# Peptides against a protein of PDB entry 3C2G, part 164

Target 1, 209 residues: chain A of PDB entry 3C2G
Amino acid sequence: IRTFDLLGLLLHDSDAIDGFVRSDGVGAITTVVQYPNNDLIRAGCKLLLQVSDAKALAKTPLENILPFLLRLIEIHPDDEVIYSGTGFLSNVVAHKQHVKDIAIRSNAIFLLHTIISKYPRLDELTDAPKRNRVCEIICNCLRTLNNFLMMWIPTPNGETKTAGPNEKQQVCKFIEIDILKKLMSCLSCEGMDTPGLLELRSTILRSFI

## One batch from the design tools (peptide; made by RFdiffusion4, then SolubleMPNN)

Design b2_p29_4_s3 (from b2_p29_4, 14 letters changed)
Fold by OpenDDE base, seed 3:
Structure b2_p29_4_s3 (fold): chain B 209 residues (1-209), chain A 29 residues (1-29)
Amino acid sequence: as target 1 above (209 residues)
Amino acid sequence: MEELVEKHRNAKTAGEHQKYLDKIMELLR
């Protein structure tokens, strides 16, 4: 815990964050969170979220780190770990094809669906802090999904990847009425990435129609 | 480690930042 508090002090600006990532800071965090301590896992995932948009991540090998993080959020029931982990995932896959490929190979699409499915509808949550945290988690998952779907939409420049049959089947689960209702409910929450959610809605329509 | 973190935070050059960062990362290995 004290180590992560000290590491947090190193992350004081964008250049410091980038320097930390270039020095294998993400690897250092993931090494520490391998210990079965919930407080360490929470603190480590929070630090990962803080560095998740660093430019240096484009040059960082994530083949071992990303599958580990995905497994961690799969098995952990903690909303704070899930929030930080899905936030990291959504940021790290943005504009990085190789990272998207690692995530997809690591069953990220299925995991995102599982996470969204396990939470109740936002209108059923009376506690505002809990409702907001759940909304943020769902938004992180849906933003990640948008980043995946965009790879398979034909662009005018002709560079389109084709989703495999398994990926297509898993993506089809996101047009279920329950998932769509959760997407729409997130649009009613204050402080959410409404433009990103609207983009996803458009991306879904372009992917399935 | 705390002293190195403070020195890193107060560093004025990229070289100084890297020097203290390397020392901190060595302690984490």
Scores: peptide ipSAE 0.303, ipTM 0.855, DockQ to the pose 0.028
Fold by OpenDDE base, seed 1:
Structure b2_p29_4_s3 (fold): chain B 209 residues (1-209), chain A 29 residues (1-29)
Amino acid sequence: as target 1 above (209 residues)
Amino acid sequence: MEELVEKHRNAKTAGEHQKYLDKIMELLR
């Protein structure tokens, strides 16, 4: 725990974060998160979130890291771990086709649906901190989904990748009424990425019509 | 480690940042 507090102090600006990632900082964090200690897992995932937008991640091999993180999120019920992990995922897949492919091969689409389905409706949550955290998790999942769906939308200038039959089936689950209601509920939350959620709505419509 | 973290935070050159970072990362191995 103390080690992660100290590592957090290294992440004081974008250049420091990028330097940390170039020095295999993500590998160092993931090594520590392999220990069966909930406090270490929480702290490590928080650090992963802090470095998740680093430019150096484009050059970092994520073939071992990403499947491990997805498995961690799958098995760990802690909202803070899920928040940090889904936040990392949503940032790291952005504008990186190879990372999207790794995530999809690692069953990320199904996992995102499972996470969203696990949480109650936001209107049923009376505790404001809990409601906000759940909203953030759902937003992270939906932003990640948007990044995946965008790969399969025809662009004027290029051959569109086609989703496989399994991916299509898993994506179809996101048009379920319960998922759509959660999306709409997130749009009503203050401080959320409303433009991103509106983009997802548009992407869903383009993907299913 | 705390001293190295503070030196990293106060470093003014990219070379100094990298030097202290490398030392910290060595301690994490």
Scores: peptide ipSAE 0.306, ipTM 0.857, DockQ to the pose 0.030
Fold by OpenDDE base, seed 4:
Structure b2_p29_4_s3 (fold): chain B 209 residues (1-209), chain A 29 residues (1-29)
Amino acid sequence: as target 1 above (209 residues)
Amino acid sequence: MEELVEKHRNAKTAGEHQKYLDKIMELLR
């Protein structure tokens, strides 16, 4: 725990974060979160979130890190771990095709659906902090999905990656009425990335037309 | 480690930052 507090102090600006990532800081964090200690896992995932938008991640091999993180999110019921992990995922896949490919191969689409499905509807949550956290998690998942779907939208230049049959099947689960209701509920939450959610809605519609 | 973290935070150049970071990362291995 003290180590993570100290590491957090290193992450004081974008240059420091990039330096940390270049020095295999993500690898260091992931090594620590391999220990079966919930407090360490929570703290480590929080640090991962803090570095998740670092430019240096574009040059960082994530082939071992992403599958591990996805598995951690899959098995851990802690909302803080899920929040941090899905936040990391959403940021790290952004604008990085090779990272998207790793995540998809690691069954990320299915996992995102599973995460959204396990949480109750936001209107059923009376505790505002919990409701907000759940909304953030769902938004992280949906933002990640949007990043995946965007790969399969035709560009003006006619170059489009085609989703495989398995990916298509997994994506189809997101048009389930329960998932759509949760998406709509997130749009009503204050302080959420409404533009991003609207973009996702548009992307979903385009993906199924 | 705490002293190195403080030195890193107070560093004014990229070289100084990297120097202290490398030392910290060495301690984490």
Scores: peptide ipSAE 0.306, ipTM 0.858, DockQ to the pose 0.030
Fold by OpenDDE base, seed 2:
Structure b2_p29_4_s3 (fold): chain B 209 residues (1-209), chain A 29 residues (1-29)
Amino acid sequence: as target 1 above (209 residues)
Amino acid sequence: MEELVEKHRNAKTAGEHQKYLDKIMELLR
């Protein structure tokens, strides 16, 4: 724990974060979170989230890191771990086709659906901090989904990847009424990336029409 | 480690940052 607190102090600006990532900082964190200590896992995932937007991640091999993280958030019931992990996933897949491919191969689409399905409707949550955290988790999942869906939308100038049959089937689950209601609930939450969620809504509609 | 972290935070150049970072990362191995 103290080690992660100290590591957090290194992440004071974008250049420091990039330096940390270039020095295999993500690998170092993932090594520590392999220990069965919930506090370490929480702290480690929080650090992962802090570095998740680093430009240096484009040059970082994630073939082992992503599957491990996905497994971690699959098995860990902790909302803070799920929040940090889904946040990391959402950010790391952004604008990185190879990372999207790794995530998809690692059953990320199904996992995202599972996570969203696990949480109650936001209107059923009376505790504001918990409601906000759950909303943020759902938003992270949906933003990640958006990043996947965007790969399969034809662009005027580019070769469009096609989703495989399995991916298509998993994506279809996100048009379930429960998922759509949760998306709409997140759009109504304060402090959320409303433009991003609206983009997702548009992307979903474009993907299924 | 704490001293190195503080030195990293107070570093004025990219080279100094990297130097202390490398030392910290070495301690994490």
Scores: peptide ipSAE 0.308, ipTM 0.858, DockQ to the pose 0.031

Design b2_p29_4_s4 (from b2_p29_4, 12 letters changed)
Fold by OpenDDE base, seed 3:
Structure b2_p29_4_s4 (fold): chain B 209 residues (1-209), chain A 29 residues (1-29)
Amino acid sequence: as target 1 above (209 residues)
Amino acid sequence: MEELVEKYRNAKTAKERQDYLEKIEELLR
């Protein structure tokens, strides 16, 4: 735990973060957080989030890391772990086709749906800190989903992949009425990325046209 | 500690960063 705190302080700029990532820092964290200690897991996931936008991650093999993290998020009920993990996922899949493929093969789309389904509507949460954290988690999920869906939308200048039947079925779950109501409840949350939500809506619509 | 962390982040020189880092490490012991 102390080591993670110290490392977090050392990672003060992009160059330091890249240096850490190049030294297999992400792999080191994932190795350590395999120990069943909640505080350690929280600290490790938080540190992962801090380095999740590093440019050096594009050269880092994530084949072993992502499935592990996804499983951790799946089984761990801790909002802080889920927040950090979904934030990490969102950042690492951004603009990285290979990473998106790994995540999708590891049932990330289904996991995102599961996460959203587990939380109540934001307007039903009376505790502001809890509501805000849940909102952030949902935003991370939505951003990640948008990044996945964008792969399957024809663009004039980009290579478009075709979603498999399983992926299509998983995506269809997000248009369920209960899920839509939960997503709409995000608009009431302070600090909600409303433009991002609108972008996702547009992406979903384009995916079904 | 929070103040030291902020001083560390805002430090302009490597020496200043090291000094604040050492102080933070001492608090974390």
Scores: peptide ipSAE 0.010, ipTM 0.279, DockQ to the pose 0.050
Fold by OpenDDE base, seed 5:
Structure b2_p29_4_s4 (fold): chain B 209 residues (1-209), chain A 29 residues (1-29)
Amino acid sequence: as target 1 above (209 residues)
Amino acid sequence: MEELVEKYRNAKTAKERQDYLEKIEELLR
């Protein structure tokens, strides 16, 4: 735990972060968070989030790391772990088609639905710190989902990838009324990524209509 | 929403399409 905190302090600039990632730091963290210690898992996931925007991740194989992290998020009912994990996911899938494919194959779309479904509406959360954290988690999920959906939207030249039947089914879960109500509740939340939510709205509309 | 999307797709008039589109958008706002 302390080691991750100290390491996090040392990873304060882009070069240090890239150096850590190039040295298989992500793999090292992933190994450590396999131990059944909640504090260690939290600290490790937080560190993963910290390095999730590293340029060096583009060259890092995530075939083993990402499925593990997704499973960790799935089974660990901890807001901090979910926050860090979804943040990591949203950052690593951005602009990386290969990583998107890994995530999708690892049931990421369904996981995002599960996460959003787990939390109450933001307007029902009276505790400000909790509400803010949940808001951030939902933002991470929405950003990730948007990145997935964008793959299946026709380009100006008319070319597009087609979502498989499983992916389509998973995406359809996000247009369930309960999910939509939760998403709507996000628009009034202070600190919500409103532009991102609106982008997702547009993407969903273009995906289904 | 799925039903509205299907109604939108099967709408015969521009007005019907617009009406269903607005309803879909309302669910996403």
Scores: peptide ipSAE 0.012, ipTM 0.335, DockQ to the pose 0.017
Fold by OpenDDE base, seed 2:
Structure b2_p29_4_s4 (fold): chain B 209 residues (1-209), chain A 29 residues (1-29)
Amino acid sequence: as target 1 above (209 residues)
Amino acid sequence: MEELVEKYRNAKTAKERQDYLEKIEELLR
């Protein structure tokens, strides 16, 4: 734990972060978080989030790392782990088709649905710190989902991939009324990425209509 | 919502499509 905290302090700029990633730092963290220690897992996931937007990740194989982290998020009820993990996922899939494919094959869409389903509506949360953390988690999930869905929307200048039947089925779960109500509750939340949510709405509409 | 999407897809007129689209959008607002 102390090592991760110290390492986090040393990773103070983009060059340091890139250096860490190039040295297989992500793999090192994922190895450490395999130990069943909640504090260690939390600290490790937080550090992963810190390096999740590193340019060097574009050259880092994530085939073994990402499925493991997705599983970790799936089984761990800790909001901090879920926050860090969904943040990591959101950042690593951004603008990286190969990583999106790995995530989707690893059932990431269903995981996002599961995460959103686990939390109450934001307007039902009276504790501000909890509400804010849940809001951030939901934002991470929505951003990630949007990044997935955008792959299947025709662009004027590009070949559009088609979603497989399993992916389509998983995406359809997000148009369930209870999920939609939860998403709607996000629009009234202070600090919510409202533009991102509206973008997702547009993406969903274009995907299903 | 799935039912509305199906109704939208099966709508025979532009007006019907617009009506169902508005209902879908309302659910997503």
Scores: peptide ipSAE 0.011, ipTM 0.324, DockQ to the pose 0.016; fails the geometry check
Fold by OpenDDE base, seed 4:
Structure b2_p29_4_s4 (fold): chain B 209 residues (1-209), chain A 29 residues (1-29)
Amino acid sequence: as target 1 above (209 residues)
Amino acid sequence: MEELVEKYRNAKTAKERQDYLEKIEELLR
């Protein structure tokens, strides 16, 4: 645990982070967090989040890492792990088609739905630190989802990818009335990425009509 | 929402399409 904290302090600039990633640092963390120790898992996932925007990740094979992390988030009830994991996911899929494909094949869309479904409405959370953390998790999920859906929207040049039947089915879970009500309730919440949520709304509309 | 989308797609007139579109948009506000 202390080792991860110290390492996190040393990874204070982009060059150090890139160096760590090039040295398979992400794989090393992933190996360590396989041990059933909650504190270790928290620290490891936090470090993953810290390096998740590294340029070197574009060249890092994530075929084994992403499925593992997604499974970890799925089964772990810890908000800090979910926060770090969804933050990592959101950052690594951004502008990287191959990473999006890996995540989608690993049922990431459905996982995002599961995470959103797990948490109460933000207006029902009276504890400010808890509410803020949940808000951040939801924002991470929505940003990730938007990035996935954008792949299936035609570009100005007419190029478009088609979602497979499984992906379509997973996306359809987000248009269930209970989920929609929950997401819309977030628009009035302080700290919510309202522009991002509105963008997602537009993306959903363009995906289905 | 899924039902409204289907109604939108199957609408026979521009007016009907617009009506269902507005309902979909309202649901997403």
Scores: peptide ipSAE 0.011, ipTM 0.324, DockQ to the pose 0.016

Design b2_p29_5_s1 (from b2_p29_5, 12 letters changed)
Fold by OpenDDE base, seed 3:
Structure b2_p29_5_s1 (fold): chain B 209 residues (1-209), chain A 29 residues (1-29)
Amino acid sequence: as target 1 above (209 residues)
Amino acid sequence: SYKKLLEPLSPEQQALLDEKLAELLELLE
């Protein structure tokens, strides 16, 4: 734990972060957080989030790291871990098609739906800190999903991949009535990316139905 | 499973963890 605290202090500069990532720092963290210690897991995931937008991640092999993280956030009950993990995921897949592919193959779309589904409607959460954290988690999930969808949206001047039938089915789950009600409950919450949510919905309706 | 996270580490596991933490610190040197 003290190690992660120290690392968190030192990894404040972008160059330091990139250096750490180039030295397989992400792999090192993921190795350490495989040990059954919740405090360690929380600290490690927080550190992952801190380095999640590093440019050096584009050259980092994530074939083992990403599936592990997805499994972790699937099973871990701590919202702080889920927040950090989904934040890492959303950042690491951004602008990296190969990373998106790894995540999708690892059932990330369904996982995002599962994560959103396990939380109550935000308007039903009376505890403000809890509500805010859940809101942030949902935002991370939606941002991640949007990053996936961008791969399949035709561009006027570019080639686009086509989503497979399984991916389409998983994406369409985000416009089911129950999930929509939950997502709509987010619109009234302070800090929610409302425009992003609406754009996501529109994208699904236009391109996946 | 998550249940495993609730179990204390064996002395061997703790020693291995300490080694991994030391390795992580070495990345800063």
Scores: peptide ipSAE 0.143, ipTM 0.725, DockQ to the pose 0.012
Fold by OpenDDE base, seed 1:
Structure b2_p29_5_s1 (fold): chain B 209 residues (1-209), chain A 29 residues (1-29)
Amino acid sequence: as target 1 above (209 residues)
Amino acid sequence: SYKKLLEPLSPEQQALLDEKLAELLELLE
């Protein structure tokens, strides 16, 4: 635990973070968080989030790392782990087609739906810190989903990959009534990207239906 | 499963963890 605190302090700028990532720092953290220690897992995932936007990740093989993280956030009950993990996911897939492909093959779309679905409506959460954290998790999930959807949206300039039937089906689950009710509960949440949420729904309706 | 995350570390696992933590710090040297 102390080690991660120290690392967090040392990884204070972009150059330090990139250096750490180039040295397989993400792999090292992933190895450490495989141990059955919740405090360690929490600290490790927090550090992953801290380095998740590093440019050096574009050259980092994530074929083993990303599926592991997806399984971790699928099974771990701690909201802090889920927050950090979904934050890492949203950042690491940004502008990286190969990483998006790894995540999608690992059932990330369905997992995002599962994560959102396991939480109550935000208006049912009376504890403000809990409500805010859940809101942030949902935002992370939605950003990740938007990053996936962009692969399949036709652009004037070129080749658009076609979503497979399974992916289309999983995307369409985000416009079902139960999930929509939960997403709508986020519209008034402080820090929620309300325009982005509405645009997401419109994108699904126009491009996947 | 989550149950695996609740299992206590053996002395050998703890030693390995300590080694991995040390290696992690060395990545910044």
Scores: peptide ipSAE 0.164, ipTM 0.740, DockQ to the pose 0.012
Fold by OpenDDE base, seed 2:
Structure b2_p29_5_s1 (fold): chain B 209 residues (1-209), chain A 29 residues (1-29)
Amino acid sequence: as target 1 above (209 residues)
Amino acid sequence: SYKKLLEPLSPEQQALLDEKLAELLELLE
């Protein structure tokens, strides 16, 4: 734990972060957080989030890391872990098609739905810190989903991949009434990327239905 | 399963963890 605190302090700039990532720091963290220690897991995931936007991640093999992280955030009950993990996921898949593919193959779309579904509506959360954290988690999930969807949206300059039938089905789950109600409850949350959420909805409705 | 995450670390596991933490610190050098 102290180690992670120290690492967090030292990894304060982009160059340090990139250096750490190039040295397989993400792999090292994921190795450490495999141990059954919640404090360690929290600290490790926090550090993962901290380095999740590193440019060096584009060159880092994530085939073993992502599936592990997805499993972790699937089962771990701590919102801090979920926040950090989903944050990492959202950042690491950004602008990296191969990483998106790994995540999708690892059932990330369904997992995102599961994560959102396990939380109550934000208006039912009376504790402001908890509500805010849940909102952030949902935001991370939606951002990740948006990143996936962008793969299947035609761009003016090139061939677009087509979502498979399973992926389409999983995406369509995000427009079901129950989940929509939850997502709508996020629109009033401070810090929510409301435009992004609306865009996501629009994208699903226009491109996947 | 989450149950595995709740189990206390054995002394051996703790030792291994400590080694891995040390290795992690070395990545900063």
Scores: peptide ipSAE 0.165, ipTM 0.741, DockQ to the pose 0.012
Fold by OpenDDE base, seed 5:
Structure b2_p29_5_s1 (fold): chain B 209 residues (1-209), chain A 29 residues (1-29)
Amino acid sequence: as target 1 above (209 residues)
Amino acid sequence: SYKKLLEPLSPEQQALLDEKLAELLELLE
């Protein structure tokens, strides 16, 4: 735990972060958080989030790391862990096709839906700090989903992949009535990317139905 | 389940942890 706190202080710039990642720092953290200690898990996931935008992650093998993290955020009860984990996921898949593929093969789309579904509507949360954290988690999930969807949307300069039938079905779950009610409750949350959410919905409706 | 995730590490995993912690500590020196 102390090591993570110290690392968090030292990893304050992009060069330091890249150096850490090149030294398999992400692998080291993921190994450490496999110990049955919630404080350790929380600290480790927080550090993962801190380094999640590192350019060096493009060269890091994530085949073993990402499935583990997905399992962790699926089952861990602590919102701080979920926040950090989903934040890491959203950043690490950005602009990295290979990482997106690993996540999708590891059932990440369904997991994102599960995470959003397990939380109450934001308007039912009276505690402002908790409400804000849940909102941030949902935003992380939606950002991650959007990153996945970009793989299947025609772009002028790129070859478009076609989503498989299972992936398409999983994506369509995000426009079901129950999940939409929860997502609509986020529109009034401070810090919510409302335009992004609406764009995501529009993308699903136009390209995946 | 959460309980399964928190199962004790194998000796091999513990050895890997020790190695990675040592590497991280070296970066801090």
Scores: peptide ipSAE 0.149, ipTM 0.730, DockQ to the pose 0.013

